# Designs tried in a protein design run: peptides against a protein of PDB entry 2MBZ. Part 4

Target 1, 143 residues: chain A of PDB entry 2MBZ
Amino acid sequence: GINLTPEEKFEVFGDFDPDQYEEEVRERWGNTDAYRQSKEKTASYTKEDWQRIQDEADELTRRFVALMDAGEPADSEGAMDAAEDHRQGIARNHYDCGYEMHTCLGEMYVSDERFTRNIDAAKPGLAAYMRDAILANAVRHTP

## One batch from the design tools (peptide; made by RFdiffusion4, then SolubleMPNN)

Design b1_p8_4_s4 (from b1_p8_4, 3 letters changed)
Fold by OpenDDE base, seed 4:
Structure b1_p8_4_s4 (fold): chain B 143 residues (1-143), chain A 8 residues (1-8)
Amino acid sequence: as target 1 above (143 residues)
Amino acid sequence: MITLAFPF
């Protein structure tokens, strides 16, 4: 799990409790390379590391919301660039995330209602917008 | 987002 005290977890994640999903994540993905890489990489993370990751995620969320509010299509350069930054953030912080993996994640965001609900808490339709942007970004990087 | 801690 995340090596933070309960106080640190609250300071970083607020009302979101990552421990709530730990067992399900292990059951669904515990035998994957991505899970192994993530657990290995995050095992050394400090509160400052997690805070940085949270700040990056919040900034990306705000960026996608701003794009939606501006009426930018999900296959716009701005939306695709945001999707690329999302992919790179996963790769940097958690596990090797190629474009195929990223599109799989995007599909999960709209097919698993729990992901959809959590993501759309920032703005209704955000999960679908992200999925579409992720797909568009993957397509433009496909040879 | 949930994907912050568990991006899978």
Scores: peptide ipSAE 0.092, ipTM 0.794, DockQ to the pose 0.510
Fold by OpenDDE base, seed 2:
Structure b1_p8_4_s4 (fold): chain B 143 residues (1-143), chain A 8 residues (1-8)
Amino acid sequence: as target 1 above (143 residues)
Amino acid sequence: MITLAFPF
């Protein structure tokens, strides 16, 4: 789990408690390298580390929303660049995230209603937009 | 915004 006090968790995540999903996460992905890497990295994370991760996520969300509002297609350079930054953020903070893995994550954002609902809270259709941008970014980087 | 826990 996340090594934060209840107060610190509230400061960083608000009413959301990621540890509520610990058992499901372990059951679904506990045998993957990504899970292992994530557990190893996050084991040393401080409140400041988690806050930085949240800030990065919020910034990226605003960026995607702005692209949507501007009418930029999900396969635009701007949207694909945002997707690339998302991929790199996952790689820095959690686990090695190649383009194939990233595409799988993007698909999960639209196939798992919990993710869709959580993402679309910022803007309806954001999850689908992200998925499409992630896919486009993967395609342009695939030899 | 925060995504669900793993795999993020």
Scores: peptide ipSAE 0.108, ipTM 0.805, DockQ to the pose 0.396
Fold by OpenDDE base, seed 3:
Structure b1_p8_4_s4 (fold): chain B 143 residues (1-143), chain A 8 residues (1-8)
Amino acid sequence: as target 1 above (143 residues)
Amino acid sequence: MITLAFPF
């Protein structure tokens, strides 16, 4: 699991308990390269590393929400760039994330109600908007 | 609260 004290975990994740999902994540993805890479990378993460990752996620969330509020379509340059930054963030912090993998993640965000609920906590429809932006970004990078 | 769940 995440190598933080209970106090540190609360400071970084608040009411969200990542350990609650550890067994399910291992059961679903434990045999994938992505899981292996993530375990290897995160094994050395400090509280500051996890906080940085949360800050990056929050910034991206604000960016997508702002695009939605402005009425920008999910296939706008701004939305696709935000999706690209999301993909690159996953690649830096967790595992190799190509456009196909990213598209699969986008679909998961709208098909797994737990992801949808967590994402849409910031704004209703955000998960769907992100999925659409992820798809558009993948398309523009597929010759 | 985290907005984006872990990518798994």
Scores: peptide ipSAE 0.086, ipTM 0.782, DockQ to the pose 0.383
Fold by OpenDDE base, seed 5:
Structure b1_p8_4_s4 (fold): chain B 143 residues (1-143), chain A 8 residues (1-8)
Amino acid sequence: as target 1 above (143 residues)
Amino acid sequence: MITLAFPF
C-alpha cells in the first residue's frame, strides 16, 4: 500500500483511504502489468510525491469542471487536452497507460458507482464528461 | 480524480 503514516495519509488524501480497497484491487487487478508497475513505482514514493499527484488530480478536476461550466463539449480540444494530460499523468506516476487502457478507465468511472460518486463530488456529471473526453482523445490519437 | 483505488 501507500507507505505513509496515518497522519500523512490524512494530510494528502483527507478522509479517503486508498488502502481500504487493497484487497479488492489485488483480486481484480493483481495479475496485470499495470498493477505490478504501479506497485513498483509507488513503493518509493514519499509524502511529497503523493501530494504532487493529488495536486495534479485536483488541478485536472478543476479544468474539467471549468470546461463543463463553460459549456465546452467533451470532444472539444480543451476537454480532449485535459483528458490527454490525465492519461499522461497516469503514465508518469503509476503505469503505462495507452489510449485503450485510458478508455477502459473512463468506462469504469461511469460503471462503478464508487468511482462515479467520488468524481461527481466535484460536479454532477463530471465522471461522464471525463469518460467522453477520454474517449474523444483516444479517437483523435488513433490512426 | 485519481481516486487512488486502483486502477485510479
Scores: peptide ipSAE 0.125, ipTM 0.812, DockQ to the pose 0.388

Design b1_p8_5_s1 (from b1_p8_5, 5 letters changed)
Fold by OpenDDE base, seed 5:
Structure b1_p8_5_s1 (fold): chain B 143 residues (1-143), chain A 8 residues (1-8)
Amino acid sequence: as target 1 above (143 residues)
Amino acid sequence: RFSLALVI
């Protein structure tokens, strides 16, 4: 799991405890390359690394919320660019994230109620908006 | 936090 003290984990992740999902993640994804890459890459992460990742996620959340509030379609250039940055963030921090993988993640955001609830805490419908932006971004990058 | 549950 994440090699931080309980205090550090709380400081970085707040009420969301990623370790609560460790067993399920291993059961569902433990045989995937993504899981292996993530474990290998994150094994050396410091508190500062995890904080940076959370800061990036928060910034992206704000960006998507702003797009929604502005009435920008999920297939707008702005929304697709935000989706692309999300994909690149995953690739940089966790595992190789192609457009197909990213699309699968987007679908998970709306199909797994836990993800939906956590994402929509920022704004109702955010998970669906992100999913749609992810799909649109994948389409524009697929020949 | 978007995909954190997957990347644990």
Scores: peptide ipSAE 0.108, ipTM 0.780, DockQ to the pose 0.359; fails the geometry check
Fold by OpenDDE base, seed 2:
Structure b1_p8_5_s1 (fold): chain B 143 residues (1-143), chain A 8 residues (1-8)
Amino acid sequence: as target 1 above (143 residues)
Amino acid sequence: RFSLALVI
């Protein structure tokens, strides 16, 4: 779990408690390298580290929403660049995230209703837009 | 929020 006090968790995550998903995440992903890497990396994270990660996620969300509002297609350079930044953020903070892994994550955003609901809270259709941008970014980087 | 739900 996240090594923060309940007050610190509230400060960083607000109404979203990531530890509510700990058991499910372990059940679904506990035997993967990604899970192992994430647990290893995040074990030493401070409140400030988690806040930075949240800030990065919020910034990325705003960026995708702005692209959608501007009418930029999900395979635009802007959308693909945002997807690339998302991939790199996962790689820095959690686990090695290649383009194949990233496309799998993108697909999960639209196939798992929990993810879809959480993402689309910012803007309806955002999860699908992100998935499409992730796929486009992967394609342009895969020979 | 989506990245956290994936990894933690």
Scores: peptide ipSAE 0.113, ipTM 0.782, DockQ to the pose 0.339
Fold by OpenDDE base, seed 3:
Structure b1_p8_5_s1 (fold): chain B 143 residues (1-143), chain A 8 residues (1-8)
Amino acid sequence: as target 1 above (143 residues)
Amino acid sequence: RFSLALVI
């Protein structure tokens, strides 16, 4: 699991315990390259690294919420750029994330209720908006 | 917020 003390885990993740999902993630994805790469990259992560990752996620969330509040469509340049930053963030912190992989993740965000609930905690419909932006970004990079 | 569970 994540190599943090219980106090550090609470400080970084709050009410969300990532270790609660460790067994399920291993069962679903344990034989994938993505899982292997993630385990290799995160093995050396400090509390500060995990905090940075959460801060990046929070910033992206705020950015998407702002786009939604402004009425920008999910295929706007702003929304597609936010989706691209999301893809690149996954690639830096976790595993290689091409456009096809990213679209699969976007679809998972709306098809798995647990993902949808966690994302939509920031704003109702955020997961669907992200999925649509991810698709649009993939399309513009694969003409 | 996003977490390990939200990326894989």
Scores: peptide ipSAE 0.110, ipTM 0.775, DockQ to the pose 0.392
Fold by OpenDDE base, seed 4:
Structure b1_p8_5_s1 (fold): chain B 143 residues (1-143), chain A 8 residues (1-8)
Amino acid sequence: as target 1 above (143 residues)
Amino acid sequence: RFSLALVI
């Protein structure tokens, strides 16, 4: 699991406890290359690494929310660039994330109600907006 | 806090 003390986990993740999903993630994805890569890569992560990942996630969330608030379409350059940064962030921090994988993740964000509720906590409709931006970004990179 | 939420 995450190699942090309970105090460090609380400091980094706060009210979101990633450990509560460990069993479900293993059950759903435990036989995938993505799961293996993520476990291998994150095994060496420090508190500072996890904090950086959280900071990146928060920044990206704020960026998508700002795009939505500005009325920018999900297939705008700004939204597609944010989706690309999201994809690259997953690739750097967790597992190889191609455009097909990314579109699958985006679809999961709107099809799994638990993901939808979690994402939309930042802004209603954020999950759908991200899905659409992810799809648009994938399309422009796979002509 | 959505990197983990979006990946797991």
Scores: peptide ipSAE 0.110, ipTM 0.778, DockQ to the pose 0.397

Design b1_p8_5_s2 (from b1_p8_5, 6 letters changed)
Fold by OpenDDE base, seed 2:
Structure b1_p8_5_s2 (fold): chain B 143 residues (1-143), chain A 8 residues (1-8)
Amino acid sequence: as target 1 above (143 residues)
Amino acid sequence: RMSLALVI
């Protein structure tokens, strides 16, 4: 799992403990390349690395919320650019994330209630907005 | 908070 003390985990992740999902993730995805890559990359991560990842996620959340508040469509250039940054962040931090993989993740955000709840905590409908932006970004990059 | 890309 994540090589942090309980105190460090709380500082970085707050009330969300990703390690509580370790068994389920392993059961569902343990045979995938994405899982292998993620485990290999994150095995060496420090507290500072995890904090950076959380900071990036928080910044992206704020960016999407700002787009929604401004009334920008999910298929706007701004929303698609935010989706692209999300995809690239996954690629850097976890596993190779092509556009097809990214669209699958977007669909998961609206189909898995746990993801939906966690994402929409920032703003109702954010998960759906992200899914739509992710799809639009994938379409524009795979003509 | 954005969920970690830990596809659970």
Scores: peptide ipSAE 0.112, ipTM 0.787, DockQ to the pose 0.389
Fold by OpenDDE base, seed 4:
Structure b1_p8_5_s2 (fold): chain B 143 residues (1-143), chain A 8 residues (1-8)
Amino acid sequence: as target 1 above (143 residues)
Amino acid sequence: RMSLALVI
């Protein structure tokens, strides 16, 4: 698990505490390579590391919302670039995330109501927009 | 805001 104090966890994650999902994540994904890689990589993370990851996530959320508000299609260069940055962020911080894996994550964002609800808290339809951008980005990078 | 639960 995340080896931060309760106070540090509150400072970094606030109401989006990942510990509330730990059991479900373990039950669904505990036997996957992605889960193993994430646990191994994050075991050494400091508070500053987690804060950086949250800052990156917040920035990405704002970026997608801004694209939607501007009326940019999910298959625009701007939206696909945001999806690529999302993929690369996962790869840097958690586990190897190829385009197929990323597409699977995007599909989960719209198929699992818990993910959809959490993502759409920032803006209604954001999960679907992200899924479409992720798919478009994967397609443009597939020969 | 993206939570870590949204990564996997």
Scores: peptide ipSAE 0.113, ipTM 0.781, DockQ to the pose 0.414
Fold by OpenDDE base, seed 3:
Structure b1_p8_5_s2 (fold): chain B 143 residues (1-143), chain A 8 residues (1-8)
Amino acid sequence: as target 1 above (143 residues)
Amino acid sequence: RMSLALVI
């Protein structure tokens, strides 16, 4: 689990309690390399590390929202670059994330309503936009 | 939050 005090967890994550999903995550993904890598990497994370990860996610969210508001297609260079940064962020912070893995994650964002609700809290349709950008970015890197 | 959603 996340090695933070209840106060620290509230400061970083607010009303979102990641601990409520720990058993489900273990049941679904506990036998994957991604789960192992994530546990190994995050075991040493401080409050500041978790805050940085949240800040990076918030910045990326704002970037995608700005692209949507500007009317940029999800297969625009701007949207694909944002998707690439998302992929690289996952790779740095959690687990190896190739283009195939990234497309699987993108599909999960639109197929699991819990993910969709969490993402679309910033803007309706954001999860679908991200999925499309992720797919486009993967395609351009796998000709 | 988007990043923690990745872990779920």
Scores: peptide ipSAE 0.108, ipTM 0.781, DockQ to the pose 0.385
Fold by OpenDDE base, seed 1:
Structure b1_p8_5_s2 (fold): chain B 143 residues (1-143), chain A 8 residues (1-8)
Amino acid sequence: as target 1 above (143 residues)
Amino acid sequence: RMSLALVI
């Protein structure tokens, strides 16, 4: 799990504790390369590393929300670029994330209500917008 | 937070 003290976890993650899902994540994904890579990478993460990851996620969330508020379609260059940055962020921080993997993640964001609820806390429909942008970005990079 | 959703 995340090797932070309870206080550090609260400072970084607030009310959301990722370790609460450890068993389910292992059951669902424990035999995947993505799971292995993520466990290996994150095992060495400091509080500062986790804080950086959260800051990146928050910035990306704000970026998508701003695009939605501006009425930019999910297949706009702005939305697709945000999706690309999301993919690259996953690749840097967690596991190799190709375009096919990314589209699968996008679909999970709208098919698993827990993902949908957590993402849409920032703005209703954000998960669906992200999924659509992720798909559009994948299409433009796999002509 | 978006990155936290990845662990669900």
Scores: peptide ipSAE 0.110, ipTM 0.784, DockQ to the pose 0.373

Design b1_p8_5_s3 (from b1_p8_5, 6 letters changed)
Fold by OpenDDE base, seed 3:
Structure b1_p8_5_s3 (fold): chain B 143 residues (1-143), chain A 8 residues (1-8)
Amino acid sequence: as target 1 above (143 residues)
Amino acid sequence: RMSIALVV
């Protein structure tokens, strides 16, 4: 699990408790390479590492929201570039994330209501916008 | 916000 004190976890994650999902994540994904890689990488993470990851996520959220507010299509270069940065962020912090894997994650964001509600807390429809941008980015890199 | 639970 995340090697932080309860106080540190609250400081980084706030009201969202990732430990609440640990058993479900293990049950669903415990036999995958992605899970193994994530456990291996994050085992050495400090509070500062986790905070950086959250800051990166918040920045990406703001970027997508700004694109939506500007009326940019999810298949615009701006939206696809944001999706690419999301993919690369996952690859750096958690596990190898190719375009197919990324597309699967995008679909999960709209098919699992818990993820949808979490993401859409920033802006209604954000999860769908991200999914569409992820798909468009994958398509342009796999012609 | 996103968390490890959203990427694994």
Scores: peptide ipSAE 0.097, ipTM 0.800, DockQ to the pose 0.393
Fold by OpenDDE base, seed 4:
Formats: C-alpha cells, structure tokens, sequence
Structure b1_p8_5_s3 (fold): chain B 143 residues (1-143), chain A 8 residues (1-8)
C-alpha cells in the first residue's frame, strides 16, 4: 500500500482515499505486470512524490475539462496531447504504458461504472471524452 | 479529480 500516515494520506488525497480500492485492484489486476511494476515503483515514494503525482493528476483533469468546455473535439490535437501526457504520466510513475494498454484503460473508464462515476465527478462525460482522446492519440501514434 | 486508484 501507500506508505504514508493517515494524516499524510488525507493531506495528499483528501476525501478520495485510493486505499478504498486496494482489495478490488488486487483481485482484478494482482497478476498483471502493470500491478507488479506499480508496487515496485511506488514502494519508495515519499509524501512529496505522491503529492507531485496528485498535482499532475489534478492538472490533467483541469486540462481535459477546459478542452471540453471549449468544445474541442476529443480527436483534436489539444485533446490528443493531453491523452499523451496522461500516458506518459502513467509510464513515469506507475508502469510501462504503451498505446494498447492506454486504450484498454480508456475503455475501462467507460465500461466500469465505478470508474465512470469517479472520473465524471469533475465533469459529466469526462470519462467518455478521455476514452475518445486516448483512442485518437493511440491511432495517430500507430500508423 | 483524477485518483491514483484510476491508474489500474
């Protein structure tokens, strides 16, 4: 798990406690390379590391919301670039995330209602927008 | 807000 005190976890993650999903994540993904890599990488993370990761996630969320509010298509350069940054962020912080893996994650965001609700808390339809942007970005990088 | 739990 995340090696932070309860107080530190609250400071970084606020009301959304990622540990609430630990058992489910282990049950669904515990046998995958991605899960193993994530556990290995994050084992050494400090509070400052987790705060940085959360800040990056918040910035990405704001960026996608801004694109949606501006009416930018999910296959626009702006949306695809945001999707690419999302992919790269996963790769840096958690596990090797190729374009196929990324599209699988995007599909999960819209097919699992629990993910959908959590993402759409920022803006209705955000999960679908992200999925579409992720797919478009993968397509343009797979000629 | 994007959560770390949404990465996997």
Amino acid sequence: as target 1 above (143 residues)
Amino acid sequence: RMSIALVV
Scores: peptide ipSAE 0.101, ipTM 0.804, DockQ to the pose 0.437
Fold by OpenDDE base, seed 2:
Structure b1_p8_5_s3 (fold): chain B 143 residues (1-143), chain A 8 residues (1-8)
Amino acid sequence: as target 1 above (143 residues)
Amino acid sequence: RMSIALVV
């Protein structure tokens, strides 16, 4: 799990406690390389590391919302660049994330209602927008 | 907000 005190977890994650999903994540993904890599990478993360990860996630969310509000298509250069930054962030912080893996994550965001609900809390339709941007970004990098 | 739980 995340090696933070309850107080530190609240400071970083607020009302959302990632450890509430640890058992489910283990049951669903515990035998995958991605899960192993994530556990290995994050085992030594400090509060500052987790805060940075949350800041990156928040910034990315704001960026996608701004693109949607501006009417930019999900396959626009701006949206695809945001998707690329998302992929790279996963790669740095959690596990090797190629374009195929990223596309699979995007599909999960719209097919699993929990993911959809959590993402769309920022803006309705955000999960679908991200999925489409992720797919477009993958296509342009894997011709 | 997005969460680390959304990437594993």
Scores: peptide ipSAE 0.104, ipTM 0.809, DockQ to the pose 0.437
Fold by OpenDDE base, seed 5:
Structure b1_p8_5_s3 (fold): chain B 143 residues (1-143), chain A 8 residues (1-8)
Amino acid sequence: as target 1 above (143 residues)
Amino acid sequence: RMSIALVV
């Protein structure tokens, strides 16, 4: 879990409070392997680790926004590569993330309005674009 | 920003 001080949490996550979701996450996913892996792996994370994870997320957001602004389709090589990097980042930092798991996450980004709102804060339609890129990337890796 | 803790 996130074992930072309140001050450190604010420095890393800003106005977004990750603690407000702990109970819901446990209720929905507490019996999954992904939940177990994430809790075990992140238990030792430092402020620097969490900051790196946020920096990776910010970089990915910028990449997707740039692709959208350029008019690149979500099934372009660039968009699919960004989706692949997203999948690998989850696998590296949290839990085993295969293509099926990744597509499920993508669907959540557009079906849970909280995710949609948070993602689309960077650019309207970004969550849908990410979902489509995730799906396209999964398809090309599972022919 | 969005917390990565929600990716589960």
Scores: peptide ipSAE 0.100, ipTM 0.802, DockQ to the pose 0.429

Design b1_p8_5_s4 (from b1_p8_5, 5 letters changed)
Fold by OpenDDE base, seed 4:
Structure b1_p8_5_s4 (fold): chain B 143 residues (1-143), chain A 8 residues (1-8)
Amino acid sequence: as target 1 above (143 residues)
Amino acid sequence: RFSIALVV
């Protein structure tokens, strides 16, 4: 899995421990290409790589929260651009993430209550907002 | 905050 020491894991991930979900992730996605690609790609990641990924995730979270606070619709250009950056971030860091895959992830964020709770910890309704933005972004890129 | 746990 993640080749970090326990101390490094705590420093990078803090209270959100990804190891808590390792078994569930394997059970749900262990036979997918995405899982294989992610394991292969992340096997070489250093602490600095993981920290960068977390920094990107935190920045994206703040960006979506700011959009919500500003009252921007989830299908606004700003929200769709944030969704696109989310998709591209997944593609860079984890696995090939096309628009169909991205919409599936968005649906999971609202259909699995555990994911919803984790995401909405930043702001209530964030998971639903992201799902809607992801869908809108996919639609505009799929004529 | 999003992590790898949310994307595989």
Scores: peptide ipSAE 0.106, ipTM 0.803, DockQ to the pose 0.435
Fold by OpenDDE base, seed 2:
Structure b1_p8_5_s4 (fold): chain B 143 residues (1-143), chain A 8 residues (1-8)
Amino acid sequence: as target 1 above (143 residues)
Amino acid sequence: RFSIALVV
């Protein structure tokens, strides 16, 4: 799990406790390479590392929301670029994330209501917008 | 926040 004190976890994640999903994640994904890579990478993460990851996520969220507010289509260059940055962020911080994997994650954002609810807390429809942008980005990079 | 949940 995340090797932070309860206080540090609160400082970084607020009311969201990622460890509440640890057992489910292990049961569902424990046999995947992605899970292994993530556990290996994050094992050495400091509070500052986790904070950076959260800051990156917040920035990306703001970026997508701004695109939506501006009326940019999810398959616009701006939205696809944001999706690409999201993919690269996953690759840096957690596990190798190809375009197929990224598309699967995007689909999960709209298929798992827990993800949808969490993401859409920033803006209704954000999860669907992200999914569509992720798909569009994948398509343009896999001709 | 979804970054951690994004992993798997």
Scores: peptide ipSAE 0.102, ipTM 0.803, DockQ to the pose 0.390
Fold by OpenDDE base, seed 5:
Structure b1_p8_5_s4 (fold): chain B 143 residues (1-143), chain A 8 residues (1-8)
Amino acid sequence: as target 1 above (143 residues)
Amino acid sequence: RFSIALVV
């Protein structure tokens, strides 16, 4: 799991405990390269590393929310750029994330109600908006 | 906010 004290985990992740999903994640994805890479990379992460990851996620959330509030479509350049940054962030911090993988993740965000609920906590419809932006970004990068 | 649970 995450090598942080309970206090550090709370400081970084707040009321959401990612380790709560460890067993299910292992059951669903334990045989994938993505899972292996993520476990390998994150094993050495410090509190500062996790905080940086969460800061990046928060910034990205704010960007998507701002785009939605502005009425920008999910296939706008701004939304696709945000989706690309999301993909690259996953690639840097967790595992190799190509456009196909990213598309699969986007679909999971809307097909698993737990993901949808967690994402939409920032803004209703955010998960669907992200999924659509992810798809659009994948398309523009796969001519 | 996003978490590692949203990654895998």
Scores: peptide ipSAE 0.108, ipTM 0.807, DockQ to the pose 0.424
Fold by OpenDDE base, seed 3:
Structure b1_p8_5_s4 (fold): chain B 143 residues (1-143), chain A 8 residues (1-8)
Amino acid sequence: as target 1 above (143 residues)
Amino acid sequence: RFSIALVV
């Protein structure tokens, strides 16, 4: 699992316990290249690395919320650029994330209620907005 | 926020 003390885990993740899902993740994805790459990359992560990743996620969330509040369509340049940054963040921190993989992740955000609840805690409909932006970004990069 | 455990 994540190599942090219980105190460090609480400081970084708060009410969310990532260890709660470790067995499910292993059962569902343990034989994938993405899982292997993630384990290899994160094995060396410090508390500061995990905090940075959370900060990046929070910043992206704020960016998407701002776009929604401004009435920007999910296929706007702003929304698609935010989706691209999300894809690149996954690639840097976890595993190779092409546009098709990213689209699959976006669909998971709206099909798994646990993801939907977690994302929509920031703003109702955010998961759907992100999925749509991810799809639009994938389309524009696959002519 | 996004869940790290659920990214993979």
Scores: peptide ipSAE 0.097, ipTM 0.797, DockQ to the pose 0.426

